Peptides against a protein of PDB entry 3T6J. Designs and how they scored, part 186

Target 1, 375 residues: chain A of PDB entry 3T6J
Amino acid sequence: PIVESYIGFIESYRDPFGSRGEFEGFVAVVNKAMSAKFERLVASAEQLLKELPWPPTFEKDKFLTPDFTSLDVLTFAGSGIPAGINIPNYDDLRQTEGFKNVSLGNVLAVAYATQREKLTFLEEDDKDLYILWKGPSFDVQVGLHELLGHGSGKLFVQDEKGAFNFDQETVINPETGEQIQSWYRSGETWDSKFSTIASSYEECRAESVGLYLCLHPQVLEIFGFEGADAEDVIYVNWLNMVRAGLLALEFYTPEAFNWRQAHMQARFVILRVLLEAGEGLVTITPTTGSDGRPDARVRLDRSKIRSVGKPALERFLRRLQVLKSTGDVAGGRALYEGYATVTDAPPECFLTLRDTVLLRKESRKLIVQPNTRLE
Target 2, 372 residues: chain A of PDB entry 3T6J as posed
Amino acid sequence: PIVESYIGFIESYRDPFGSRGEFEGFVAVVNKAMSAKFERLVASAEQLLKELPWPPTFEKDKFLTPDFTSLDVLTFAGSGIPAGINIPNYDDLRQTEGFKNVSLGNVLAVAYREKLTFLEEDDKDLYILWKGPSFDVQVGLHALLGHGSGKLFVQDEKGAFNFDQETVINPETGEQIQSWYRSGETWDSKFSTIASSYEECRAESVGLYLCLHPQVLEIFGFEGADAEDVIYVNWLNMVRAGLLALEFYTPEAFNWRQAHMQARFVILRVLLEAGEGLVTITPTTGSDGRPDARVRLDRSKIRSVGKPALERFLRRLQVLKSTGDVAGGRALYEGYATVTDAPPECFLTLRDTVLLRKESRKLIVQPNTRLE

## One batch from the design tools (peptide; made by RFdiffusion4, then SolubleMPNN)

Design b2_p20_2_s1 (from b2_p20_2, 10 letters changed)
Fold by OpenDDE base, seed 3:
Order: structure tokens, then sequence, then C-alpha cells
Structure b2_p20_2_s1 (fold): chain B 375 residues (1-375), chain A 20 residues (1-20)
């Protein structure tokens, strides 16, 4: 099998300003069977990028075919093991040189080992379906998240010579209806401009891309799902996201008004967006557990995913991208921090729900790195 | 950039717990 590795100062999630990289390295083995699915996704990537809810002028000018492989991790040095990776982290390089994607398959497999009796915050009727499709749906989500999430969108840039990478006279901001009024100057990056919200904002965009594009029949076909199975995968993917948004409250520190995990903050934001959509799409109901202590249930109306959820996510995702492309930090911060704010306001009472989440918190899992051998 | 798994697999600080 092919061995993959990388090492260096790569990820900046532990930097409050998103700039300083943490030293990281891994050694992994290619999973050929799973990689084949991602290769099919890569083959459709150029077309799927056109399905994203922003004008072509806000997408990369030239499609660069990336690598995408599924990896089984043998060793990982760092603060944590991700489910997927998209590198390089520099948007300018992604636009001009391309990128590489990996899914860490055996890391995902660990996440699938959930016992039904320990599965929190779901309706009983959803638990079996969730258990059955969590793995497959997560494969879809990770693939879309990395390839078409992180791998999508254009930054408007003025270079050191004063040249723009977009036509100032013809490109229109779809949110304002006006010409582009802001961009990245020479030396400015996504992380340098958006700073404290950059990582979480980008993760939110990528997760939103996953939810949005998983509704596309071609995506499900690529992963081998048809008919009722495809619909179940979609449902479980969305259900997992809204559940994750609730679970995310564990990673919020009220006293400091901060989030401790960028991805979980992102998932909370998505939950807020989908709750705002209303119409019974998402419902969080406080309950009493069998132990007599507080509990909660998340309900997602399957029939409203396309009619209510998709349009809400479309509008939100477009706005995320437009603000990112134009380097509009003020607008981006206002939007994102607005949805990321945790209060105890009704009807959700998120601070109260946080207490419930903490009460129902499962014991941490240990990721034990495996051995491998030739047979 | 990376995609992190769902909590219960993550440290209190938001990072996945890794044992080597």
Amino acid sequence: as target 1 above (375 residues)
Amino acid sequence: ELNAPIPSDIEPDGTPHVTR
C-alpha cells in the first residue's frame, strides 16, 4: 500500500488569531477502496462547484484537480486527529497551485462506535437510523467539506502592482447589488484579516457546503446511495449536524464568552441558522431523562429539509462566501458572531441547554493508534 | 484545514484525544 505522510507547522486552530501554526505530523496508509469514492467525487468537482450558491465570479477562475485519498492513520503527532484535511491552508495557493484532500478513514470509524443506549439528544425513532447511516453520511460530509468546502470560493485580490484578479467594472456583489468595494490587498490573508473568527468561519462555510451539496443526487450516487437509502443518508447527515450544534455548547465558555473548538462553534452557528428558518424544520425540546434529570431531544423534519432548510442554508452560505471573497471583516464578523452568540433567550434558552449538554456529556474516548502488518 | 469529529471523541479544550 501507498504510505502518506506530512510534517511541519500546518494548522493554526490553537492560535487565537489563526496565524501561528502548530507542529504536526502523521504517517498513514492509503485505503484504496474508500479512495475510489473520493476520486469519483473529484471527477465531478468542477461541475459540482457550479452548484454552489454564488456567482461564478466568486468562484475560482480555473479549476485545479486536487488529490483526494482516504487514509488509515498509523501515527499522528499533534494536539488532535482530524477526520479530514485540506492543504495548503493558504487560499491564494489553493487558487493558483491547487490543493490536496485526505479523509482519515479509521478516525471516522472510531466516531461510529456509538452504543444506542448512550446516544443522546435524539428521538428513539431516529436512533437506529442514525446508527445505521452515521458512518456513510459522515463520509459524504467529510468529502464535500474538504473538496468542495475548503476547495471552493475566490478571494478578490489586488496584488503588489495594483492589479486586480477580478473585473471591477462588471463583477457585482449579489448581496448588495453594487460593484465590489473591498478586497484583499497585498500581504493580507484570510487569517490575517478575519483573525479570531477566521478558522471557525471557514469551517462553518465548509460544513454548510457539505449539507447543501449532499442534497444533490449526483453526490449520493457517487457514494453509492440510491432511492430511500440516499434520502436516509441526507436525513442523517442533516440530523447529525443539528445534533452537533447542540453538543457544541460543551465547548462554549460563558464566563469568557469564547469558544474552545472552531468546528463545534461552526456547527452551533449552522444550528442557529436552521432554527431561524423556522417552520418546524428543527426543534429542540427539553425533556426529563429516565434518571429524572434534565435531557433534551433534537427533531429534524425530513420533509422540510429541501423546502425550508436548503433555502435558508443557501442564503447563509452565499453571504458567508461573499463576505469572505470581498474581505469584508466588519460584515463577516457581524454575521458570524451574531449566530455564534450564546444567550439564555427563549425559546431555545441555550445557556440552560448547555447545562443539560454538560450533564449528559459522555466520557471522552481515547484514540489509540494502531499497528499494521503485511499478510 | 481539517474537519474534526463530533464530541465525546474530543478533549475538553476541543481537540481530539490522541493516545500514542
Scores: peptide ipSAE 0.032, ipTM 0.658, DockQ to the pose 0.104; fails the geometry check
Fold by OpenDDE base, seed 5:
Structure b2_p20_2_s1 (fold): chain B 375 residues (1-375), chain A 20 residues (1-20)
Amino acid sequence: as target 1 above (375 residues)
Amino acid sequence: ELNAPIPSDIEPDGTPHVTR
């Protein structure tokens, strides 16, 4: 078998300022069969990057073909095991040297084991479809999230010699219609500038890329879905995201007005964006469970994903990218924290919904080190 | 950067775990 590993101070999610890495490491075996589909995605990556809702001037100047591998994890040392990884976490290296993507396949497999009776916050009519397609849809989302999410976008930089990596005279900010007015200076990084929101903001951008690009027929074809199956995968992927946004409330601490998990904060932000789109796209309804206690239902109108959801996400995603590229911390913080705000204001009453989410929380389950055997 | 598993499998302490 092909063995891969990494070890060191890598991820900064536990640093309040998004800068200091947590010591982490894993040993894994390459899953060749699963890696093959991600290689097909890589083969289309350059073309798919052009489908993202920003001008080429806000994308990397030259496409660098990344690696994408599915891994079966044997051991993982850290605070938690992810579904996917994109490294390195340094934007300058990503732009000049490239990056590597991995999907932790056996971690994903564990996630697929949700039982119907334990599935919360979905309409009954959606549960079977969700169970059927959550695995495949998650594969699509992870692939897009890592490869085309984290792997996309350009940072505007002025180097130590005063040279710019963009043409100041010709590059136009698509949001303002004006020339570029801000950029990263020498020594400034994404994490150093955006600090407390950097990790969650980037995860939100990556998740949004996944939702946006999964609508493209070529993406679904790469993963082996066509016709009605492709539409179901899209629907379940979007449904999973809006449900995730509701579940995210567990990770909000009202007393401190802060989030404890960057990815869940990101998913809540996306939920807020899609709720703001209106037109009946997303509906969250408080209900009463069979036990007589509070419950809730999330409904996504499939027929409005492309007509309402896509345009809303497009505008939001473009704004995220433009603010990131230009190093506009003030604008970025205003945008992101606005959507990340949790209040009990009607009609959503998110703090009340949080109580419901906490009430319906399942007991903790653990992933343990697997065994290997010769077959 | 990481991609956390589905929300129902994430631990309350914010760590990305997966339930079976």
Scores: peptide ipSAE 0.034, ipTM 0.656, DockQ to the pose 0.086
Fold by OpenDDE base, seed 2:
Structure b2_p20_2_s1 (fold): chain B 375 residues (1-375), chain A 20 residues (1-20)
Amino acid sequence: as target 1 above (375 residues)
Amino acid sequence: ELNAPIPSDIEPDGTPHVTR
């Protein structure tokens, strides 16, 4: 068996300023079958990057082929086990040296283990489909999230010698139509500039990339899905994200006006973007459960994913990238915090929905260290 | 960077049981 591991101060999600790493480590075994799919994704990455909704000038100048492996985790030390990882966590190094991606396959399998009767906030007609495809769809999502999400985009930089990594005279900001007016100076990083929103913002960008690119037939083909199966995987992936946005409310603290989980905040933001798109794409309906207490249902109109959802996500994702590339913290914060704001305003009444989410909270799931043997 | 699955619960201090 092929064994992979890492250890050190790696992820900074627990740092309010996104700078100090938490001590973390894992030992895992390579899943060869799933890794082969990710290798095919890597082989297509350079082409798929061109499908992202920003000009080539906002993408990396040179594609650096990364590693991507599916891993079955044996042990993990840290505050929690991720579904996927992209390292290093420094954009400058990602641009110049490359990166590695991993999908923690057995974590994905366990994370969404829910009995049908306990599956919350979905219509009955969606439950079986959701249960069937949530795993495979999340494999797709994680692959795209790590490789083409975290692995995409360019930071505009002026180095210590005053040289720019972009042509100031010719590169145009697609949002403003103007030349680039801001960039990262020497010593400035993504985390140092965007600080309190950096982690969640980047996760939101990566999740959005996943949703956006999962619509591409080549992506589904790489993962072995064609025809109706491919469409179901797409639907469930988007449905899962919308549902996740609702579930995210558990991690919002109204009294402090803050979020306690970066990924869930990101997923809530995406939900808000898709709700804003309107046209019946996403509907959250308060209901009454069989116990007589509040409940809710999330509905996603499959037929509107490409016509309504994709364009909305495209615009949003482009803005995220442009603001990131240019180091426009003010603009980025305004955009992101706007969507991340939780109020009780109609029609959604998110604070009320939060109470429902908390009421319907599922039991804690645990991952137990597996046994291994040589055959 | 990492992608965390949907957590099922949080610790008393507000930390998710799944990596943020």
Scores: peptide ipSAE 0.019, ipTM 0.625, DockQ to the pose 0.108; fails the geometry check
Fold by OpenDDE base, seed 1:
Structure b2_p20_2_s1 (fold): chain B 375 residues (1-375), chain A 20 residues (1-20)
Amino acid sequence: as target 1 above (375 residues)
Amino acid sequence: ELNAPIPSDIEPDGTPHVTR
């Protein structure tokens, strides 16, 4: 078997300021079959980057071919185990040296194990589809999230000598129609500048890239989905995201007005974006469970994903990127925190929904170290 | 940076676990 590993102070999600890394390490075995799909995605990455909703001037000047591998984790040392990883966590290095992506395939497989009777917040008609396609859709999402999410976008920088990595005279901000008014100065990084929102904001951008690009036929083809299957994968991917946005409320602390998990905060933001799009795209309906206690259902109108969802996500994703590229912390914070705000305002009444989410909370799943044998 | 599945729970430090 092909073995991969890494170790060190890598992820900064536990740092409120997103700067200090947590010690982490893993040992994993390459899943060749799934890795082949990701390699096909890598082969299309340069083309797919052009499909992202920002001008080329906001994309990396030079495409650097990354590695992407699916891994079956044998051991993972850290506070938690991810589904996918994009490293290094330094934007300058990503832009100049490249990056590596991994999908922790067996982690996803464990995560996919949901019993129908325990599946919360979905319509009965969606449960079977969700169970069937959750895994495949998540593979697509992880691939896009890592490779084209975290692996995309340019930061506008003025170096220590005063030189810009963009043409100040010709580059136009697509949101304002004006020349670029802000950038990163020497020594400033994404994390240092956006600080408390940096991790979640970036995850939101990456998740949004996944949802946006999963609509592209080439992406689904790469993963081996065509026709009705491709549409079901798309539907379930979007459905999973909006459901995740509801589930995310578990990780919000009302008393402190803060989020405890960056990815879930990001997913809540996406839910808010898609709810704002309106037109019946997403509906959250409070219900009463069979036990007579509060419940809820999330409904996603499949027919409106492309017509309503995609444009909304496009606009939002472009704004995320533009604000990131220009280092516009004020604008970025206003945008992101606006969507990340949890109130009990109608019609959603998210704080009330949070109570429902907590009521329906399942027990923590425990992941134990697997054993591998030769057959 | 990493992607995490939808956790059923998290560690006190906010680290996610597996999906619900």
Scores: peptide ipSAE 0.035, ipTM 0.644, DockQ to the pose 0.085

Design b2_p20_2_s2 (from b2_p20_2, 11 letters changed)
Fold by OpenDDE base, seed 2:
Order: sequence, then structure tokens, then C-alpha cells
Structure b2_p20_2_s2 (fold): chain B 375 residues (1-375), chain A 20 residues (1-20)
Amino acid sequence: as target 1 above (375 residues)
Amino acid sequence: ELNKPIPSDIEPDGTPHVTR
């Protein structure tokens, strides 16, 4: 078997300032079959990057072909096992040196073991479809999230010598219609500038890229989905995201006005964006469960994903990228924290929904690490 | 024999968290 491993201070999600990495390590075996799909995605990455909703001037100048591998984890040491990894975490290195993507396949497989009777917040008509396509949709989302999410976008930089990595005279900010007025100076990084929102903001961008690009037929084809299957994968991927946005409320601490998980905050933000789009795209309805206690249902109108959802996400995603590229912390914080605010205001009444989410909370799943055997 | 179970970045419902 092909064995991969990594070890070190890598992920900074537990640092309030998003800078200090937590010590982490794993040993894993390559899944060749699944890796082949991701390799096809890599082969199309340069073309797919052009489909992202920002001008080429806001994208990396040179595409650096990354590695992308699906791994089955044998041993993991850390506070939690991710589903996907994109390293290094330094944007400058990603732009100049490249990066590697990893999907932890057997971690995702644990997610596939969903019992229908325990599946919360979905309509009955969606449950079977959700269960069927959850796995495949996750593969698509993780691939896009890592490769084209974290792997996309350019930071505008002025180096120590005063040189810019962009043409100040010709590059136009698509949001303002003006020349670029802010950038990263020497020594400034994404994490150092955006600090407390950096991790969640970037995860939100990456998740949004996944949702946005999964609509592209070429992406689904790469993963082996066509026709009705492709549409179902798209639907389930979007449905999963809006559901996750509701579930995210578990990780909000009202008394501290704080989020405890960057990814869940990101998913809540996306939910807010899609709710704001209106037109019946997403509906969250409080209900009463069979036990007589509060419950809720999330509905996503499949027919409105492209007509309503995509344009809303496009605008939002472009704003995220523009603010990131220009190092506009004030604008970025205002945008992101605005969508990340949790109140009990109607019609959503998110604080009330949070109580429902907590009430319906399931026990956290644990991953039992396997051992290999010779047969 | 299996290793000691550890927490995952997967929600109880199976929604995974992905890291950078």
C-alpha cells in the first residue's frame, strides 16, 4: 500500500487569533480508486478556476498543479479528524509554491452511516435521497472545497521593495468600479489581518466555491454523475449545506456572542445568504415532533437553485474574494459578521431555533481507528 | 484490536467538517 503521513503544528482553528497551529499528525493509506477522481478534478482545475465569479486579475497569476489524494486514515493524533485538508495554510505559499489536497475517505464514510429514523430537520420525501447521495455529494463538495476553494484567489501584495503583484493602473475592483485601494503589505498575512474571522471567513469562501461550482456539468462528470444523478447530487449537496447551517446553531454561544467552530459559523453564514435570496429557495419551518417537543424542517426548492441560489451565492462569493484580495478587513468584517449575527428576530427566530437544534442534538460520533491485517 | 476512539470533525448527523 501507498502510505502517507504528516505531522506538525498545522491547523489554527483553536487559536482565537487564527495564527498558532495545533499539533496534529496522521498515518493513512492511499485509496487509489477515489484518488483517480480527484486527479481528474486537478486536471480540470485551471479551467474550472475561470468559472469562479471574480475577474482573472483576482485569481492566481499562475496555476500550480497540486496533488490531490484520497486517504484512508489508520492513525490520527489531534483534537479532531477532518474530512479534507489543504496545505500549507499560508496563502502566499499556496500562490508561489503550490499546495496539496487530501480527502480523508474513511472519515467521510462514517458520515454515510446515517440512520433514517435519526435524520433530523429534513422532509420525509428528502430523507431517502439524502441518505443515498450524501456520500457522493460529500466527495464532490470536499474536492471542490479543498482544490478550488482554498486553492483559489489572489492576495494583492506590495513587497518590501515596493513592487506590486498586480497592475495598479489597470486592475479594477469589480464591486466599486475603481482601482485597487488596499492590499497586503510586507509581513501582513490573511490570518494576521483578518484575525478572529480569518478561519471562518475562509471556510465560508471555500464552502461557497463548492456549492457554486458543483452546478457545473463538468464537475459532476468528473465524479461520474450525469443526468438525473447529477441533479440529485447537486440537490443533496445544497440541501446538506442549508441543513448544516441550521445545525450550526449548536456551536453558537449566545451569552458570549461567540462561535465555537469556524466551519459551522461558515455554514450558518451561507444559510443566511440563501435565506436572504428569498423567493422560496430555502424555508425553515418550526414544527412539533412525534414526541410533542419542538422540531423543525428545512426545505430547499430544487427548481430555484440555479435561478435564485446561484446568483445570490455568486454575488456573495465575489464580495468575499474581493475583500480578501484587497485586505479590506473593515469591509470583510462588516460583511461576514453581519451574516454571522444570531438574533431571535422574525421570521427565522434563530435563537429559538437554536433551542430546537439543541433539543434534537445527537451524541457526537467517535471514530475508532482501524488496524491493518494481512489476509 | 482497534485504536482508541477519537473525536471527529463530523457532526452527529454525518455532516463533515473540512480543514484547510
Scores: peptide ipSAE 0.082, ipTM 0.718, DockQ to the pose 0.705; fails the geometry check
Fold by OpenDDE base, seed 4:
Structure b2_p20_2_s2 (fold): chain B 375 residues (1-375), chain A 20 residues (1-20)
Amino acid sequence: as target 1 above (375 residues)
Amino acid sequence: ELNKPIPSDIEPDGTPHVTR
C-alpha cells in the first residue's frame, strides 16, 4: 500500500487568535479507487476556479496543479479528526508554491451509518434521501471545500520591497467599483490580520464554495452522478448544510457570546445567509417531538436552490473573498460577525432553538483506530 | 486547513469515529 503521513504544528483552530498551530499527525493508506474521483476534480480545477464569483484578478495568478488523494486513516493524533485537509495553511505559499488536498475517506464513511429513527430535525419526506445521499454528498462537498475552497483566492500583497502582486491601476474591487485600497503588507498574514475570525471565516468561505460549485453540472458528473441522482445529491448537500447550521447552535455559548467550533460557526453563518435570502428557501419550524418535548424541522425548498439560494450565496461568497483578498479586516469582521450573531429575535428565535438542539444533542464521537489486514 | 465532518446522530459502522 501507499502510505502517507504528516506531522507538525499544523492547524490553528484551537488558538483563539488563529496563530499557534496544534501539534498533529496522521498515518494513512491511499485509497486508489476513491482518489480517482478527486483526480478528475483536479483535472477540472482550473476551469472550475473560473466559475467562482470573483474576478480572475482575485484568483491566483497561476494555476498550480495540486495533489488530491483519498486516504484511509490508520491513526490520527489530534484534538479532532477531519473529513478533509488542505495544506499548507499559509495563503502565500498556496498561491506561489501550491498545495495538497486529502479526503479522509474512512472518516467520511461514517455518514453511511445514518439511522432513520435517530435522524433529527429533518422532515420525514427528506430522511430517506438524506440517508441515501449524505455520504456521496459529503464526498462532493469535501472535495470542493478543500480543492476549490481552501485552494482558491488570492491575497493582495505588497512585499518588503514595496512591490505589489497586483496592478493597482487596473484591478477593480467588484463590490465597490473602486481601485484596491487595502492589501497585506510584508509580514501580515490572513491569520494575523483576521485573528479571532480567521479560521471560521475561511471555513465559511470553503463551505460556501462547496455549496456554490456543487450546482455546476460538471462537478456532479465528475463524481458520477447524473440526472435525478445529481439533483438529489445537490439537494442533500444543501440540506445537510442548513441542518448543520441548526446543529451548530450546540457550539455557541450564550453566556460568553462565543463559538467553540469554527466549522460549526461557519455553517451557522451560511444558514443565516440562506435564511436572509427568504422566499421560502429555508424554513426552520419548532415542533413537538413524540416525547412531548421541543423539536424542530428544517425545510429546504429544492426548487429554490438555484433561483434563490445560489444568488444569495454568490453575493455572500464574493464579499468574503474580496474582503479576504484586500485584507479588509473591518469589513470582513462586520460581515462575518453580523451573520454569526445569535439572538432570540423572531422569527427564528435562535436561542430558543438552541435549547431544542441541546435537548436533541447527540453523543460525542470518539476516535477509534481501524485495523488492517492482508487478504 | 481542515474540514471537520458535519455532526450526525449516527453511530459509526466500524469506521473511525468522528469528533467535533
Scores: peptide ipSAE 0.019, ipTM 0.573, DockQ to the pose 0.093
Fold by OpenDDE base, seed 3:
Structure b2_p20_2_s2 (fold): chain B 375 residues (1-375), chain A 20 residues (1-20)
Amino acid sequence: as target 1 above (375 residues)
Amino acid sequence: ELNKPIPSDIEPDGTPHVTR
């Protein structure tokens, strides 16, 4: 078998300021079959990058072919086991030197362990479909999230010599219609500038890229889905995201007005964006469970994903990227924190829904990593 | 950067499978 590993101070999610890395390490085995799908995605990456909703001037100048591998984790040492990884975490290096993507395939296999009777917050009519396609949709989402999410976009930089990596005279901010007025100076990084929102903001951008690009027929084809199956995968992927946005409330601490998990905060933000789109795209309905206690149902109208959802996500995603590229911390914070705010305002009453989420919360699961051997 | 799985009923059951 092909064995991969890494170790070091890598992820900064546990640092409130997004700067200090946590010591992490893993050992994994390459899944050749699944890796082949991601290789096909890599082969289409340069073309798919052009489908993202920002001008080419806000995308990387040169496409650097990354590695993308599906791994089955044998052992993982860290505070949390991911579904996917994109490294290095330095945007400048990603732009100039390239990056590596990893999907932790056996982590994603959790979708197949879902029991219908335990599945919360979905309509009964959606549960079977959700169970059937959760796994495949996750593969699509993670692939897009890592490769074209984290792997996309350009930071405007002025180097130590005063040179810009963009043409100040010709590049136009698509949101303002004006020339670029802000950028990263020498020594400034994404994390250093955006600080407390950097991690979650970037995850939100990456997740949004996944949802947006999964609508592209070529993407589904790469993963082997056609016709009705492709549409179901899309539907379940979007459904999973809006459900995740509700589940995310578990990780919000009202008394401290903070989030404890960057990815979940990101998913809540996406839920808010899609709710704002209106037109019956997403509906969250408080209900009463069989136990007589509060429950809730999330409904996604699949017929409105392209007509309502996609345009809303497009606008939002473009704004995220433009603000990131230009280093506009004030604008970025205003946008992101606005959507990340949790109140009890109607019609959603998110703080009340949070109580429901907590009520329906399952016990924390343990990850057991047994020995493996060759025969 | 990493993509963490969604904490819910669809989290890992704790038993990974391996590819040889």
Scores: peptide ipSAE 0.017, ipTM 0.560, DockQ to the pose 0.081; fails the geometry check
Fold by OpenDDE base, seed 5:
Structure b2_p20_2_s2 (fold): chain B 375 residues (1-375), chain A 20 residues (1-20)
Amino acid sequence: as target 1 above (375 residues)
Amino acid sequence: ELNKPIPSDIEPDGTPHVTR
């Protein structure tokens, strides 16, 4: 078997300022079969990057072919085990030296072990589709999230010598129609500038890329889905995201007005964006469960994903990227924290919904280290 | 950077846990 490992101070999610890495390490075995579809995605990455909703001037100047491998984790040391990883976590290195993507396949397998009777917040008509396509849709999402999410976008930089990595005279900010007014100076990084919102903001961008690009027929074809199956995968992927946005409320602390999990905050932000789009795209309805206690249902109108959802996500995703590229912390914080705000204002009443989410929490799962055997 | 598909948190003793 092909063995991969890494160890060190890598992820900064536990640092409130997004700078200090947590010690993490793993040993894993390559899953060749699962890696094949990601290799196909890599082969199309350069073309798919052009489908992202920002000008080429806001994308990396040169495409550097990354590695993408599916891994079965044997040992993991850290505070949390992810489904996917994109490294290094330094944007300057990503755009100049390249990056590597991994999917932790057996982690995904654990995540998909959902019993229908315990599946919360979905309409009955959606439960069977959700169960059927959750795994495949998540494979699509993880692939896009890592490869084309974290792997996309350019940071505008002025180096120590005063040279710019972009043409100040010709590059136009698509949001303002003006020349670029801000950039990263020497020594400034994504994390150092965006600080408390950096991790969640980047995860939100990556998740949004996944939702946006999964609508592309070529993406679904790469993963082996066509026709009705492709549409179901798209639907379930979007449905999973809006559901996750609701579930995210568990990780909000009202008393401190803060989020405890970057990915869940990101998913809540996406939910807010899609709710703002209106037109019946997403509906969250408080209900009463069979036990007589509060419950809720999330509904996503499949027919409005492309007509309503995609344009809303396009605009939002472009704004995220532009603000990131230009190092506009004030604008970025205003945008992101605006969508990340949790109040009890109608019609959503998110704080009330949070109580419902907490009430409907499932039993906690522990991920334990596997054993290996010969068969 | 990480992608966590399911809700997860850490117990007081540092043990990771996940919810659905």
Scores: peptide ipSAE 0.016, ipTM 0.560, DockQ to the pose 0.070

